# Ledger of designs, part 65: peptides against a protein of PDB entry 4LZF

Target 1, 155 residues: chain A of PDB entry 4LZF
Amino acid sequence: GGRLVVFPNGTRKELSADGQTVKVMFFNGDVKHTMPDQRVIYYYAEAQTTHITYPDGMEVLQFPNNQTEKHFPDGRKEITFPDQTVKTLHPDGREESVLTDGTIIQLNPDGSKVIQFNTGQREIHTADFKRREYPDGTVKTVYSDGRQETQYPTG

## One batch from the design tools (peptide; made by RFdiffusion4, then SolubleMPNN)

Design b2_p11_8_s1 (from b2_p11_8, 4 letters changed)
Fold by OpenDDE base, seed 4:
Structure b2_p11_8_s1 (fold): chain B 155 residues (1-155), chain A 11 residues (1-11)
Amino acid sequence: as target 1 above (155 residues)
Amino acid sequence: APPLPPPPLEL
């Protein structure tokens, strides 16, 4: 059978009969589960946050506001915001946000920004210009000096 | 065992 250990500080430790599952209920209300698959589920009672660690180095954070964060072993992070926007932070400093409407916002390490709208329009922001690309092949550029250029599709 | 420290929050 399983066993329960009660520590003098009020922490409790439950072990399954097979020893593959361990549940620690800390005196502060935190709960730690070690699972047969070697994942560790830690619940922080004060923060109401769940932290799952996997044997491959994946980490998953679940916050009380319905935000979820995935920390990948490669250093990439994926944040699902309460509004279901998904933001990916890459180790190279690139950030990508996918909005619920299908808009993709990319922040590049060079400081440039690219927005791919759900309409098929694309906007590129650099230090030197803002450029809007239209599905028809029209390209409008507004330069930092105030100059504007329009390129028309060649039929 | 003591409780683990809380992880940092990302916003």
Scores: peptide ipSAE 0.044, ipTM 0.693, DockQ to the pose 0.132
Fold by OpenDDE base, seed 5:
Structure b2_p11_8_s1 (fold): chain B 155 residues (1-155), chain A 11 residues (1-11)
Amino acid sequence: as target 1 above (155 residues)
Amino acid sequence: APPLPPPPLEL
C-alpha cells in the first residue's frame, strides 16, 4: 500500500504502493514529484514556479507570468514568452526569435543581425552596414560611414 | 526574464 511519512518539520512524503511515484510536500509549501519516468517536478510555492528535470538533463521552467524555458542537454535554450514569441539560444551563441506574426530575428555570433519580415523584406545588420532587401529585388544599404546606396532590380 | 528558481529543497 501507499505510505505517508510526516517529518518533524512538517514536511510530508507520500509514496505510491509501487514506490514509483513520490510526492514531497515541504513545510514551506514547495512540492516535489518524482514520477515513474524519473522526471522530477518541483513547484516553488513562493515563486509560483514549476521546474521539471528529466533524466537526460532536459529542464523545463514555467514561470507565473506564463513564460516557459526549455534547457536542452546540448546547451540550447528555448524561451516562450507570454506573448508567444519563441527565442532560441544556441550553444554557438546564435539567437533566433520567432514572433507571432512570423517575423524571424537572428543574432549571429559575429554580431550580425538578420530580420526576416513577414512581408518578405529582409534586413541585415553588420559592423559595416544596415541593408534592407525588398521582395522586388530593391536593396537599400546604409553604411557605417553614413553613405547610402540603393540598388534597383534590373528589369 | 524572471530569475531562475533556487535549487530544489531536499529531504
Scores: peptide ipSAE 0.029, ipTM 0.699, DockQ to the pose 0.888
Fold by OpenDDE base, seed 3:
Structure b2_p11_8_s1 (fold): chain B 155 residues (1-155), chain A 11 residues (1-11)
Amino acid sequence: as target 1 above (155 residues)
Amino acid sequence: APPLPPPPLEL
């Protein structure tokens, strides 16, 4: 059978019969659960937050607002927001957001921005211009000086 | 008890 240890401060430690699962219930309501697969699950009672650490260095945070953050060993972060938008932060400073409608927003380290619309249109923002690319091959550019240029598809 | 996690990032 499992073992239960009750400490004078009210903390409880439960060990499975095989010793592979350890559950610590702290006096403040926090819980630490060590699993057979070496995952460690922290539940913070006051913050209502779950923090899972994996042996490879992966971390998963689950917040009470339904936001989830994945912290990868390579330094990449993936955030799933309550609205189900997924934002990826890359170690090089590039950010990518995928909206629920399929729109992709890319922020580059140089400050440029690319929007890929679900309609197949693409918009590029730089310091010098905004450019809209249409599925038919039409390209419209508005330069920072107010000049506009339209390139038509060659039929 | 373990330390509290950092707050979530915002959009």
Scores: peptide ipSAE 0.033, ipTM 0.671, DockQ to the pose 0.083
Fold by OpenDDE base, seed 1:
Structure b2_p11_8_s1 (fold): chain B 155 residues (1-155), chain A 11 residues (1-11)
Amino acid sequence: as target 1 above (155 residues)
Amino acid sequence: APPLPPPPLEL
């Protein structure tokens, strides 16, 4: 059979009969599960947050507002916001957000920004200009000096 | 055993 240990502070520790599962119920309401696969599931009672750690270094956070965060062993982070936007933070400093409408927003380490709209329009922001590319091949550029240029499709 | 420290801040 399993074992139950009750500590003087009110913390309880349950061991499965096979010893492969450990459940700790802390005095503050937190719960820690150590699973046979070496996954550790920690529930923070006050924050209502679940933190899962994997033996490969993967971590998953689940917040009460339905936000989830994945921390990959390579240093990449993936955040799913309550609105279902997915933001990826890359180790090189690049950020990518995918909106529910299919719009993709990229922030590059050099400070440039690229927006790929679901309409097929693309906007590029650099230190020197903002550029809008249209599906018809029209390109509008507004330079930092205030100059504007429109390139029309040839055809 | 004491509880773990609080989770990191939400991003």
Scores: peptide ipSAE 0.046, ipTM 0.695, DockQ to the pose 0.135

Design b2_p11_8_s2 (from b2_p11_8 with T9A T10E)
Fold by OpenDDE base, seed 4:
Structure b2_p11_8_s2 (fold): chain B 155 residues (1-155), chain A 11 residues (1-11)
Amino acid sequence: as target 1 above (155 residues)
Amino acid sequence: APALPPAPAEL
């Protein structure tokens, strides 16, 4: 059978019969689970936040506002916002946001931005221009000097 | 992201 240890400070420790699962219920209401897969699930009672650490170095944060953050071992971060937008932060400084409608917004380290609309249109923002690519192959560019160019698909 | 407090001591 499992074991329950009650400490003088009011902390409780539950051990599974195999010792592979440990649950610590701290006196402050925090809860720590050590799982057979070596992940550690820590619940912060005051913050109502869950922090999961994995043996590979991945971390998952779950906030009371329904935001979730994943910290990958490669340094990538994935944030799921309360609105279910998913933002990926890459180690190179590139950011990608996927909206619930399927729109993708990419922010590049050079300061350029690419928006892939759910309509199949793509918009590219650079220091020099704003370009709209249409599904038909039409490309419209507005340059920083106010010049406009339209490129038509090769028929 | 909010900062997380340190885990309390077990004892």
Scores: peptide ipSAE 0.053, ipTM 0.743, DockQ to the pose 0.542
Fold by OpenDDE base, seed 1:
Structure b2_p11_8_s2 (fold): chain B 155 residues (1-155), chain A 11 residues (1-11)
Amino acid sequence: as target 1 above (155 residues)
Amino acid sequence: APALPPAPAEL
């Protein structure tokens, strides 16, 4: 059979009969599960947050506001915001956000920014210019010196 | 992201 250990502080530890599952119920309401697959599930009662750690170094955080964070072993992070925007942070400093409307926002390590709008328009921000590309092939550039150029489709 | 408190010690 399983075992129950009750500690003087009120913490309880339950061991499964097979010894593969351990559940610790802390006196403060926190819960720790160690699973047969070696994942560890922490529930923080005050924060109402779940933290799952995997043996490969993967981590998953689930917050009470419906935000979810995945921390990959390679250092990549994926954040799903309450509005369902997904932001990926790469180890090289690149960031990508995918909005629910399909807009993609890329922040590059050099400080440049690219927005791919769901309309097919694209906006590129660099140190030297801001450029808007339109689906018809029109390109508008505003340079850092205030100069503006418009390139019209050749046709 | 919210800060997570440490889990209490078992003993």
Scores: peptide ipSAE 0.053, ipTM 0.747, DockQ to the pose 0.551
Fold by OpenDDE base, seed 3:
Structure b2_p11_8_s2 (fold): chain B 155 residues (1-155), chain A 11 residues (1-11)
Amino acid sequence: as target 1 above (155 residues)
Amino acid sequence: APALPPAPAEL
């Protein structure tokens, strides 16, 4: 059978009959679960935040505002915002945001920006120009000097 | 990301 241990400080520890699941209910309202798969699930009562640690070093944070953060062992972070936008931060400093409409926004370490619109249009921003690429192969460039160029598809 | 406190001691 399972076991319940009650400590003098009011903390309670529940052990499953197989000993594979441990639930600690701390006197401050925090809860710690150790799972059979070696995941540790910690609930911070004051912050209303759940922190999951995996045996491979992955971490998941769940905040009360419905934001979720995944911290990967390679140093990559994936943030799901309350609006369901997903932002990936890469170890090289590149950032990628995927909007709910399918638009992808990339921020590069050199300061350039690429937007892939859900319409198939792409926009590239650099220090020297802003370029719009259309699905038909038309490319429009506005240079920092005010010059404009249009390249038409070959056909 | 909010700061998370350390887990309390069991005893």
Scores: peptide ipSAE 0.054, ipTM 0.745, DockQ to the pose 0.515
Fold by OpenDDE base, seed 5:
Structure b2_p11_8_s2 (fold): chain B 155 residues (1-155), chain A 11 residues (1-11)
Amino acid sequence: as target 1 above (155 residues)
Amino acid sequence: APALPPAPAEL
């Protein structure tokens, strides 16, 4: 059968009959589950946050506001916001946000920004210009010096 | 994201 250990500080430890599942209920209300698949589930009672650690080094944070964060072993982070926007932070400093409408926003380490709109338009921001690419092949560039250029589609 | 406190030590 399972085993329950009650510590003097009020912490409780439940062991499954097979010994593969361990549940620690800390005196502060925190809970730690060690699962047969070697994932560890921490529940922080004060923060109402769940933190799952996987044996491959993956981590998943679940916040009470419905935000979820995934911390990948490669150092990448993926944040799903309450509005279901997904933001990926790459180890190189690149950031990508995918909005629920399908708009993609990329922030590059050089400070450039690329927006792929759900309309099929793309906008590129650099220190030197903003460029808008249209689905028809028209490209409009506004340079930092105020110069504007329009490239029309051929055809 | 809030910083998570360390889990209390087991006795």
Scores: peptide ipSAE 0.054, ipTM 0.751, DockQ to the pose 0.536

Design b2_p11_8_s3 (from b2_p11_8, 5 letters changed)
Fold by OpenDDE base, seed 5:
Structure b2_p11_8_s3 (fold): chain B 155 residues (1-155), chain A 11 residues (1-11)
Amino acid sequence: as target 1 above (155 residues)
Amino acid sequence: LPPLPPPPLEL
């Protein structure tokens, strides 16, 4: 049968009959659950937050506002916001946000920005210009000096 | 979001 240990401080430790599952119920209401697959599920009672750690170094945070954060072993982070926007933070400093409408916003380490609109248009922002690429192959560039250029698709 | 509090010291 399972074992229950009750500590003087009110913390409880439950061991499954097979010994593969360990549940610690802390005196503060926190819960630590060690699973047979070596996942550790920690529940922070005050914050109502769940933290899952995986043997490969993956971490998943689940917040009470429906935000979810994944921390990958490579240092990448993926944040799913309450509005279901997904933001990826890359180790190189690149950020990508995917909006619910399919718009993709990329922030590059050099400070440039790329927006891929759900219409198939793309906009590139640099220190020197803003460029709009259209699905028909037309490209409009507005330079920082106010000069404008339009490139037409090769007809 | 505030950083998660450190896990309570397993006493």
Scores: peptide ipSAE 0.039, ipTM 0.710, DockQ to the pose 0.551
Fold by OpenDDE base, seed 2:
Structure b2_p11_8_s3 (fold): chain B 155 residues (1-155), chain A 11 residues (1-11)
Amino acid sequence: as target 1 above (155 residues)
Amino acid sequence: LPPLPPPPLEL
């Protein structure tokens, strides 16, 4: 059978019969589960937040507003916002947001921005220009000096 | 806000 330990402060520790699962119910309402796979599931009662840690260094945070954050061992972070936008933060400083409509927004470490619209149009923002690429091959560029250029598809 | 660390287990 399992084992229950009750501490004077009101914390309770439940051990499975095999010893592979440990549940700690803290006096403050927090709950810690240590699982057979060595993942640790911590529930913060006041914040209503779940924090899962994995042996490989993966971390998952689940917030009461339905935001989820994944922290990968390689330093990448993936944030799923309440609106279901997914933002990926790469170790190189690149950021990518995927909107629910399929629009992809990339922020590059050099400060450039690329938007891939769900229409197939692409917009590139640099220090020197904004460029719109159209599915038909038309390219419109607005330079920082106000000059505009349109390149038409070679038919 | 990041959650506070869990309280220690009584020994």
Scores: peptide ipSAE 0.049, ipTM 0.754, DockQ to the pose 0.330
Fold by OpenDDE base, seed 1:
Structure b2_p11_8_s3 (fold): chain B 155 residues (1-155), chain A 11 residues (1-11)
Amino acid sequence: as target 1 above (155 residues)
Amino acid sequence: LPPLPPPPLEL
């Protein structure tokens, strides 16, 4: 059978019969599981948040509002927001957001921004201009100096 | 959300 240890502070430690699973129930209501696969699962009772750490350095945070964060060993971070938007933060500083409607928003380390709309329109933001590309091949550019250009598909 | 502090490891 498993073993239960009760500490003077009210913390409880449960060990499985095989010793491969350890459950610590802290006096504050927090829970720590150490699993046979070496995952460590923390539950923060006050925050109602689960934090899973993996042996490879992967981390998963699960928040009570259904936000999930994945922290990859390479430094990449993936956030699934409550609205189901998925944001990826890359180690190079690039950010990508995929909206539920299929719109993709890219933020580049140079400060440029690209929006690929679900309509097939694309918007590019740089220090020098804002450009809108339309599915018909029309391109509208508004430059930082206020100049505007429209390029037509037939022109 | 900010990173949560580790649980108090008072064993």
Scores: peptide ipSAE 0.046, ipTM 0.739, DockQ to the pose 0.531
Fold by OpenDDE base, seed 3:
Structure b2_p11_8_s3 (fold): chain B 155 residues (1-155), chain A 11 residues (1-11)
Amino acid sequence: as target 1 above (155 residues)
Amino acid sequence: LPPLPPPPLEL
C-alpha cells in the first residue's frame, strides 16, 4: 500500500505503493505532484495557478483567468489568452499573434508590422509607409509624407 | 517541507 507521512507543520506527503507518484499537500494549501514521467505539477493555492515543469525544461503555467503560458527550452514563449488568441514570442524578438478569426499579426524586431488578414489581404507597416496588398494583385501605399501610390495588377 | 516560491507574473 501507499505511505502517508504527516509532518508537525500539517504538511502531508502521500507516496504511491510503487513510489513513482508523490503528492505533497503543504500546510498553506499548495499541492505538488511528482509523476512517473518526471513532470512536476505544482498548484499554488493563493494564486490559484498551476505550474507544470517537464524534464526537458518545458514549463506550462495555467492562470485562474484561463490564460496559459508555455515556456519552451529554446526560449520561445506561447501565450494562449482567455479569448483564445495565441501569441508567440520568439527569442529573436519577433512576436506573432494568431487571432480566432485567422488574422495573423507579426511584430518584427525592426519595428515593422505585418498583418495577414483572413480575407487574403496583407498590410505592411514601416517607418516610411503603410502598404495594403489585395488578393487581386492591387497594392496601395500611403507614405509618411502623405503621398499615395496605387499599383494595379494589369499595370 | 516548505512551499515552493510563487509563480512568475502573467505576461
Scores: peptide ipSAE 0.038, ipTM 0.705, DockQ to the pose 0.133

Design b2_p11_8_s4 (from b2_p11_8, 3 letters changed)
Fold by OpenDDE base, seed 3:
Structure b2_p11_8_s4 (fold): chain B 155 residues (1-155), chain A 11 residues (1-11)
Amino acid sequence: as target 1 above (155 residues)
Amino acid sequence: APALPPPELTL
């Protein structure tokens, strides 16, 4: 059968009968699970936060506000916000946000921005201009000096 | 007697 160890300070340690699962319930309310797949699950009682560590170096944080953060071994981070927007932070400083409506927002390290709308339109923001590309091939550019240019797909 | 395990570092 399983094994229970009770410590004088109130900490409890439960061992499964097969020895594959270990659960430590600390006297402060924190909980540590060691799983058969070598995942380690920490529950921080005060913060109400769950932290999962994987053998490959992946880490997952689950916050009480429904935000989830994944920390990849390559240094990439993926944040799922409470509104279900997913933001990816790349090691090169590039950021990508995918909104629930399918809009994709890319922030580049040079400060430029690209928005891919769910309508198929794309908008490019630089220091010098804003450019809107339409599905029909029309391109409209507004330059920082106030000049406007329209390029038509038929010439 | 085994040492009493400390609690985890709370975030």
Scores: peptide ipSAE 0.066, ipTM 0.741, DockQ to the pose 0.092
Fold by OpenDDE base, seed 5:
Structure b2_p11_8_s4 (fold): chain B 155 residues (1-155), chain A 11 residues (1-11)
Amino acid sequence: as target 1 above (155 residues)
Amino acid sequence: APALPPPELTL
């Protein structure tokens, strides 16, 4: 069988019979699992949050509101919101949100924004203009000075 | 998670 260790403060430590799994149940209700694959699972009882750390440096946070965050070893973060929107934060400062309807919103480090609509339209926002690209090849640009330009696919 | 506790009481 396994081994149980009880600490004076009420913390308990369970060791599996094979020694590959360790479960620490802290006096405050927190739980730490060390798994055979060397992942470490922390459960914070008060926050009801699970934090998984993988040996490759991957981290996964699971919040009680059903939000999940993945922290990749390369510094990228992927947040799955309760509404199932997925937001990726890149190390270069670029952010990408994928909405449930298939719309993609990109925020670039230069402050520009690109929206790829589920309709196939694309909108580009810069300091100088807003541009709408249509599936037919039409491009409409509204410049910050109020000038407008339309480019037609036929020239 | 709190710090690991002081010495063990082994059962």
Scores: peptide ipSAE 0.068, ipTM 0.791, DockQ to the pose 0.068
Fold by OpenDDE base, seed 4:
Structure b2_p11_8_s4 (fold): chain B 155 residues (1-155), chain A 11 residues (1-11)
Amino acid sequence: as target 1 above (155 residues)
Amino acid sequence: APALPPPELTL
Protein backbone atom coordinates (compact mmCIF):
# COMPACT_ATOMS: atom_id res chain seq x y z
CA GLY B 1 0.00 0.00 0.00
CA GLY B 2 0.87 3.65 0.14
CA ARG B 3 2.88 5.05 2.98
CA LEU B 4 2.73 8.17 5.11
CA VAL B 5 5.79 9.74 6.63
CA VAL B 6 5.27 12.33 9.34
CA PHE B 7 8.24 14.53 10.10
CA PRO B 8 8.94 16.12 13.50
CA ASN B 9 8.18 19.59 12.12
CA GLY B 10 4.68 18.52 11.09
CA THR B 11 5.44 18.04 7.39
CA ARG B 12 3.75 14.96 5.98
CA LYS B 13 4.75 12.93 2.96
CA GLU B 14 2.36 10.55 1.27
CA LEU B 15 3.61 8.00 -1.23
CA SER B 16 1.28 6.07 -3.49
CA ALA B 17 1.54 2.29 -3.52
CA ASP B 18 3.14 2.39 -6.99
CA GLY B 19 5.49 5.19 -5.93
CA GLN B 20 4.37 7.31 -8.90
CA THR B 21 2.57 9.94 -6.84
CA VAL B 22 4.19 11.86 -4.03
CA LYS B 23 2.30 14.37 -1.92
CA VAL B 24 4.16 16.56 0.53
CA MET B 25 2.08 18.60 2.92
CA PHE B 26 4.42 21.13 4.47
CA PHE B 27 4.02 22.42 8.00
CA ASN B 28 3.21 25.89 6.61
CA GLY B 29 0.26 24.56 4.60
CA ASP B 30 2.07 24.35 1.27
CA VAL B 31 1.39 21.24 -0.77
CA LYS B 32 3.62 19.64 -3.37
CA HIS B 33 2.35 16.91 -5.68
CA THR B 34 4.67 14.98 -7.93
CA MET B 35 2.50 13.21 -10.48
CA PRO B 36 3.03 10.09 -12.61
CA ASP B 37 3.36 12.32 -15.69
CA GLN B 38 6.27 14.07 -13.93
CA ARG B 39 4.43 17.35 -13.52
CA VAL B 40 4.90 19.02 -10.18
CA ILE B 41 1.98 20.86 -8.63
CA TYR B 42 3.00 23.23 -5.88
CA TYR B 43 0.41 25.07 -3.83
CA TYR B 44 1.59 28.08 -1.86
CA ALA B 45 -0.79 28.31 1.06
CA GLU B 46 -0.03 31.88 2.11
CA ALA B 47 -0.28 33.22 -1.45
CA GLN B 48 -3.08 30.79 -2.35
CA THR B 49 -1.22 30.26 -5.62
CA THR B 50 -0.74 27.08 -7.61
CA HIS B 51 2.43 26.55 -9.61
CA ILE B 52 2.55 23.66 -12.05
CA THR B 53 5.81 22.67 -13.69
CA TYR B 54 5.87 20.26 -16.60
CA PRO B 55 8.78 18.09 -17.74
CA ASP B 56 8.93 19.97 -21.08
CA GLY B 57 9.64 23.21 -19.20
CA MET B 58 6.10 24.59 -19.31
CA GLU B 59 5.03 26.37 -16.17
CA VAL B 60 1.53 27.40 -15.15
CA LEU B 61 0.73 29.82 -12.36
CA GLN B 62 -2.78 30.15 -11.00
CA PHE B 63 -3.36 33.11 -8.73
CA PRO B 64 -6.23 33.56 -6.25
CA ASN B 65 -7.61 36.48 -8.30
CA ASN B 66 -8.18 34.09 -11.24
CA GLN B 67 -5.13 35.32 -13.14
CA THR B 68 -3.35 32.50 -14.97
CA GLU B 69 0.16 32.70 -16.34
CA LYS B 70 1.69 30.21 -18.76
CA HIS B 71 5.44 30.24 -19.18
CA PHE B 72 6.37 28.41 -22.35
CA PRO B 73 9.71 26.64 -22.89
CA ASP B 74 10.51 29.07 -25.73
CA GLY B 75 10.39 31.98 -23.28
CA ARG B 76 6.94 33.17 -24.30
CA LYS B 77 4.52 34.06 -21.54
CA GLU B 78 0.75 34.07 -21.80
CA ILE B 79 -1.21 35.84 -19.11
CA THR B 80 -4.96 35.50 -18.77
CA PHE B 81 -6.11 38.34 -16.56
CA PRO B 82 -9.19 38.17 -14.32
CA ASP B 83 -11.12 40.17 -16.95
CA GLN B 84 -10.19 37.48 -19.51
CA THR B 85 -7.79 39.73 -21.40
CA VAL B 86 -4.99 37.58 -22.77
CA LYS B 87 -1.54 39.10 -22.89
CA THR B 88 1.29 37.38 -24.72
CA LEU B 89 4.87 38.40 -24.05
CA HIS B 90 7.19 37.23 -26.79
CA PRO B 91 10.91 36.49 -26.36
CA ASP B 92 11.75 39.35 -28.75
CA GLY B 93 10.08 41.82 -26.38
CA ARG B 94 6.86 42.16 -28.36
CA GLU B 95 3.71 42.19 -26.28
CA GLU B 96 0.23 41.46 -27.54
CA SER B 97 -2.97 41.90 -25.60
CA VAL B 98 -6.26 40.53 -26.85
CA LEU B 99 -9.21 42.16 -25.16
CA THR B 100 -12.56 40.43 -24.71
CA ASP B 101 -14.12 42.72 -27.33
CA GLY B 102 -11.60 41.48 -29.92
CA THR B 103 -9.35 44.54 -29.78
CA ILE B 104 -5.69 43.66 -30.15
CA ILE B 105 -3.01 45.87 -28.62
CA GLN B 106 0.52 45.25 -29.77
CA LEU B 107 3.60 46.78 -28.18
CA ASN B 108 6.62 46.39 -30.40
CA PRO B 109 10.29 46.24 -29.35
CA ASP B 110 10.93 49.51 -31.20
CA GLY B 111 8.48 51.24 -28.85
CA SER B 112 5.69 51.48 -31.40
CA LYS B 113 2.15 50.54 -30.47
CA VAL B 114 -0.51 49.12 -32.75
CA ILE B 115 -4.15 48.86 -31.84
CA GLN B 116 -6.39 46.76 -34.03
CA PHE B 117 -9.92 47.68 -33.06
CA ASN B 118 -12.80 45.27 -33.38
CA THR B 119 -14.35 47.78 -35.82
CA GLY B 120 -11.54 47.16 -38.30
CA GLN B 121 -9.88 50.48 -37.50
CA ARG B 122 -6.19 50.37 -36.77
CA GLU B 123 -4.16 52.87 -34.78
CA ILE B 124 -0.39 53.08 -34.97
CA HIS B 125 1.63 54.97 -32.39
CA THR B 126 5.26 55.84 -32.98
CA ALA B 127 7.63 58.42 -31.57
CA ASP B 128 6.83 60.59 -34.59
CA PHE B 129 3.09 60.16 -35.09
CA LYS B 130 -0.24 58.65 -34.25
CA ARG B 131 -2.01 57.20 -37.26
CA ARG B 132 -5.57 55.99 -37.59
CA GLU B 133 -6.43 53.68 -40.45
CA TYR B 134 -10.09 53.26 -41.30
CA PRO B 135 -11.73 50.30 -43.05
CA ASP B 136 -12.66 52.52 -46.01
CA GLY B 137 -8.97 53.24 -46.63
CA THR B 138 -8.91 56.68 -45.03
CA VAL B 139 -5.76 57.32 -43.03
CA LYS B 140 -5.39 60.14 -40.53
CA THR B 141 -1.99 61.00 -39.14
CA VAL B 142 -1.19 63.35 -36.28
CA TYR B 143 2.51 64.07 -36.11
CA SER B 144 4.43 64.90 -32.94
CA ASP B 145 4.88 68.48 -34.17
CA GLY B 146 1.10 68.90 -34.31
CA ARG B 147 0.82 68.60 -38.09
CA GLN B 148 -2.12 66.57 -39.33
CA GLU B 149 -2.56 64.69 -42.56
CA THR B 150 -5.54 62.89 -44.03
CA GLN B 151 -5.16 60.45 -46.88
CA TYR B 152 -8.29 59.43 -48.74
CA PRO B 153 -8.79 56.04 -50.41
CA THR B 154 -9.35 57.58 -53.86
CA GLY B 155 -6.27 59.76 -53.70
CA ALA A 1 10.29 25.79 -1.55
CA PRO A 2 10.88 27.75 -4.77
CA ALA A 3 10.22 31.47 -4.65
CA LEU A 4 6.92 32.53 -6.16
CA PRO A 5 7.52 34.82 -9.13
CA PRO A 6 5.71 38.15 -9.03
CA PRO A 7 2.57 38.25 -11.16
CA GLU A 8 2.34 40.56 -14.13
CA LEU A 9 0.40 43.77 -13.67
CA THR A 10 -3.09 44.05 -15.06
CA LEU A 11 -3.68 46.39 -18.00
Scores: peptide ipSAE 0.031, ipTM 0.652, DockQ to the pose 0.055
Fold by OpenDDE base, seed 1:
Structure b2_p11_8_s4 (fold): chain B 155 residues (1-155), chain A 11 residues (1-11)
Amino acid sequence: as target 1 above (155 residues)
Amino acid sequence: APALPPPELTL
């Protein structure tokens, strides 16, 4: 059978009969499960947050507001916000947000920004200009000096 | 128990 250990502080430790699962119920209401696959599931009672750690270094955080964060072994982070926007932070400093309407917002390490709108329009922001690309091939550029340029698809 | 990391800020 399983084994139950009760500590003087009220913490309880349960061992499965096979010894592969360990459940610790802390006196503060926190719960820690160590699984046969070596995954560790920690529940923070006060914060109502679940933290899962995997042997490969993957981590998953689940917050009570329905936000989820995935921390990948390569240093990438993926955040699913309560509104279902997904933001990816890359190790190179690039950030990408995918909105529920299909709009993609990219922040590049050089400080440039690219917005791919769900309409097919694209906007590029650099230190030197803002550029709007339209599906018809029209491109409008506003330079930092205030100069404007329009490129028409017909030339 | 380990400290909970702060959540990422919303956009």
Scores: peptide ipSAE 0.032, ipTM 0.642, DockQ to the pose 0.057

## One batch from the design tools (peptide; made by RFdiffusion4, then SolubleMPNN)

Design b2_p12_3_s1 (from b2_p12_3, 5 letters changed)
Fold by OpenDDE base, seed 1:
Structure b2_p12_3_s1 (fold): chain B 155 residues (1-155), chain A 12 residues (1-12)
Amino acid sequence: as target 1 above (155 residues)
Amino acid sequence: MALPAPEEEPEE
């Protein structure tokens, strides 16, 4: 049979009959579940937030506004915003955002930015220029000095 | 967003 411990502060601890599942119900309304796979599921009652920790060091946060954050053991973070935009932060400082329309925005550690539009156009931003690449092979570059260059596709 | 501090399990 399971075991129930009731502490003087009102916290309750439920152990499964096999001892592999532990549920702690804190006096403040927080709930901690330790699972047989060693995942820990913590629910913050005031914040209405779920925090899952995995044995490999992965963490998952679920916020009441439908934002989800994944923290990977390698230091990568993946944020799913309420609008379903997915932002990945890489350990090297690169950031990638995937919009719901399929647009991809990359921020590189060198400060360059690449936008891949759902139209097949690509825009590259550097310190020296902004470049727009078109699906037909046309490339337009605007340099920081105000010079403009257009490269036409070799048809 | 900063998470609140988790509650500590009482010692048995």
Scores: peptide ipSAE 0.169, ipTM 0.837, DockQ to the pose 0.813
Fold by OpenDDE base, seed 5:
Structure b2_p12_3_s1 (fold): chain B 155 residues (1-155), chain A 12 residues (1-12)
Amino acid sequence: as target 1 above (155 residues)
Amino acid sequence: MALPAPEEEPEE
């Protein structure tokens, strides 16, 4: 049979009969589950936040506002916002946001920004210019000095 | 957001 341990502080520890599942119910209302797959599910009662840690170093955070954060073993982070926007933070410092409309926003480690619009237009921001690329092959560049250039598609 | 410190399991 399972075992229940009750500590003097009011914390309770439930062990499954096979010993593969452990549930700790802390005196503050926090709950820790250790699962057979060695993942640990910690629930913070005050913060209403769930923190899952995996044996490979993966972590998942679930916030009460429906934000979810995944911390990958490679150092990548993936944030799903309440609006279902997904932001990926790469170990190299690159950031990518995928909006629900299909717009992709990339922030590069060099400080450049690329926006891929759902319309097929692309906008590139660098220290030197802002460039808009159109599906027809037209390219408009506004340089930081105020110069503007339009490149027309080669007909 | 900083997570609270997890509670430590009391020793048996």
Scores: peptide ipSAE 0.167, ipTM 0.835, DockQ to the pose 0.812
Fold by OpenDDE base, seed 3:
Structure b2_p12_3_s1 (fold): chain B 155 residues (1-155), chain A 12 residues (1-12)
Amino acid sequence: as target 1 above (155 residues)
Amino acid sequence: MALPAPEEEPEE
């Protein structure tokens, strides 16, 4: 049979009959679940935040504002914002954001920025220029010196 | 966001 331990401080520990699930209900309202798959689910009552730790070192944070963060063992982070924008932070310092309209924004470690629009247009930002590429093959470049170039598709 | 420290399980 399962066991219930009640501590003098008001903390309660429930053990399943198989011993594979442990639930600790802390005196402060926090709850810790240890699962048969060795994941640990911790709920912070004051912060209303759920923290899941996996045996491979993956971590998942669920915040009360519907933001979710995944921390991967390789150091990558994936943030799903309340608006459903997904931001990936890579260990090399690259950042990628996928907007709900399908627009992709890449920030590179060199400070360059690439925007891939859902229309098939691409915009490249560097220290030296801003370039817009159109689906028809037209390319417009505005240089930092104010010079502008337009390359038209060869018809 | 900084998480608070988890509570420690009391010794049985």
Scores: peptide ipSAE 0.166, ipTM 0.836, DockQ to the pose 0.823
Fold by OpenDDE base, seed 4:
Structure b2_p12_3_s1 (fold): chain B 155 residues (1-155), chain A 12 residues (1-12)
Amino acid sequence: as target 1 above (155 residues)
Amino acid sequence: MALPAPEEEPEE
């Protein structure tokens, strides 16, 4: 059978019969689960936030507003917002946001921005220009000097 | 958002 330890401070520790699962219920309402897979699930009662730590160094945060954050061992972070937008922060400083409509927004460390629209259009923003690429191969560039260029598909 | 400090497990 499992064991229940009750500490003088009101913290309770439940051990599974196999000893592979440990549940600590803290006096403040926090709950820590150590799982057989060595995943640690900590629930912060006041913050209503779940923090999962994996043995590989991955961390998952679940906030009461339905935001989820994943911290990868490589330093990448993935944020799923309440609206289901997924933002990835890469270790190189690149940020990628995937919108629910399938639009992808990339922010590059150089300050350039790439938008991949769900229509198959792509828009590239740099310091020097804005470029719109169309599925037909047409490319429209508006330069910072106000010059406009249209490249037509060779077909 | 900074997480609060986790509570320490009491020693058995």
Scores: peptide ipSAE 0.168, ipTM 0.836, DockQ to the pose 0.829

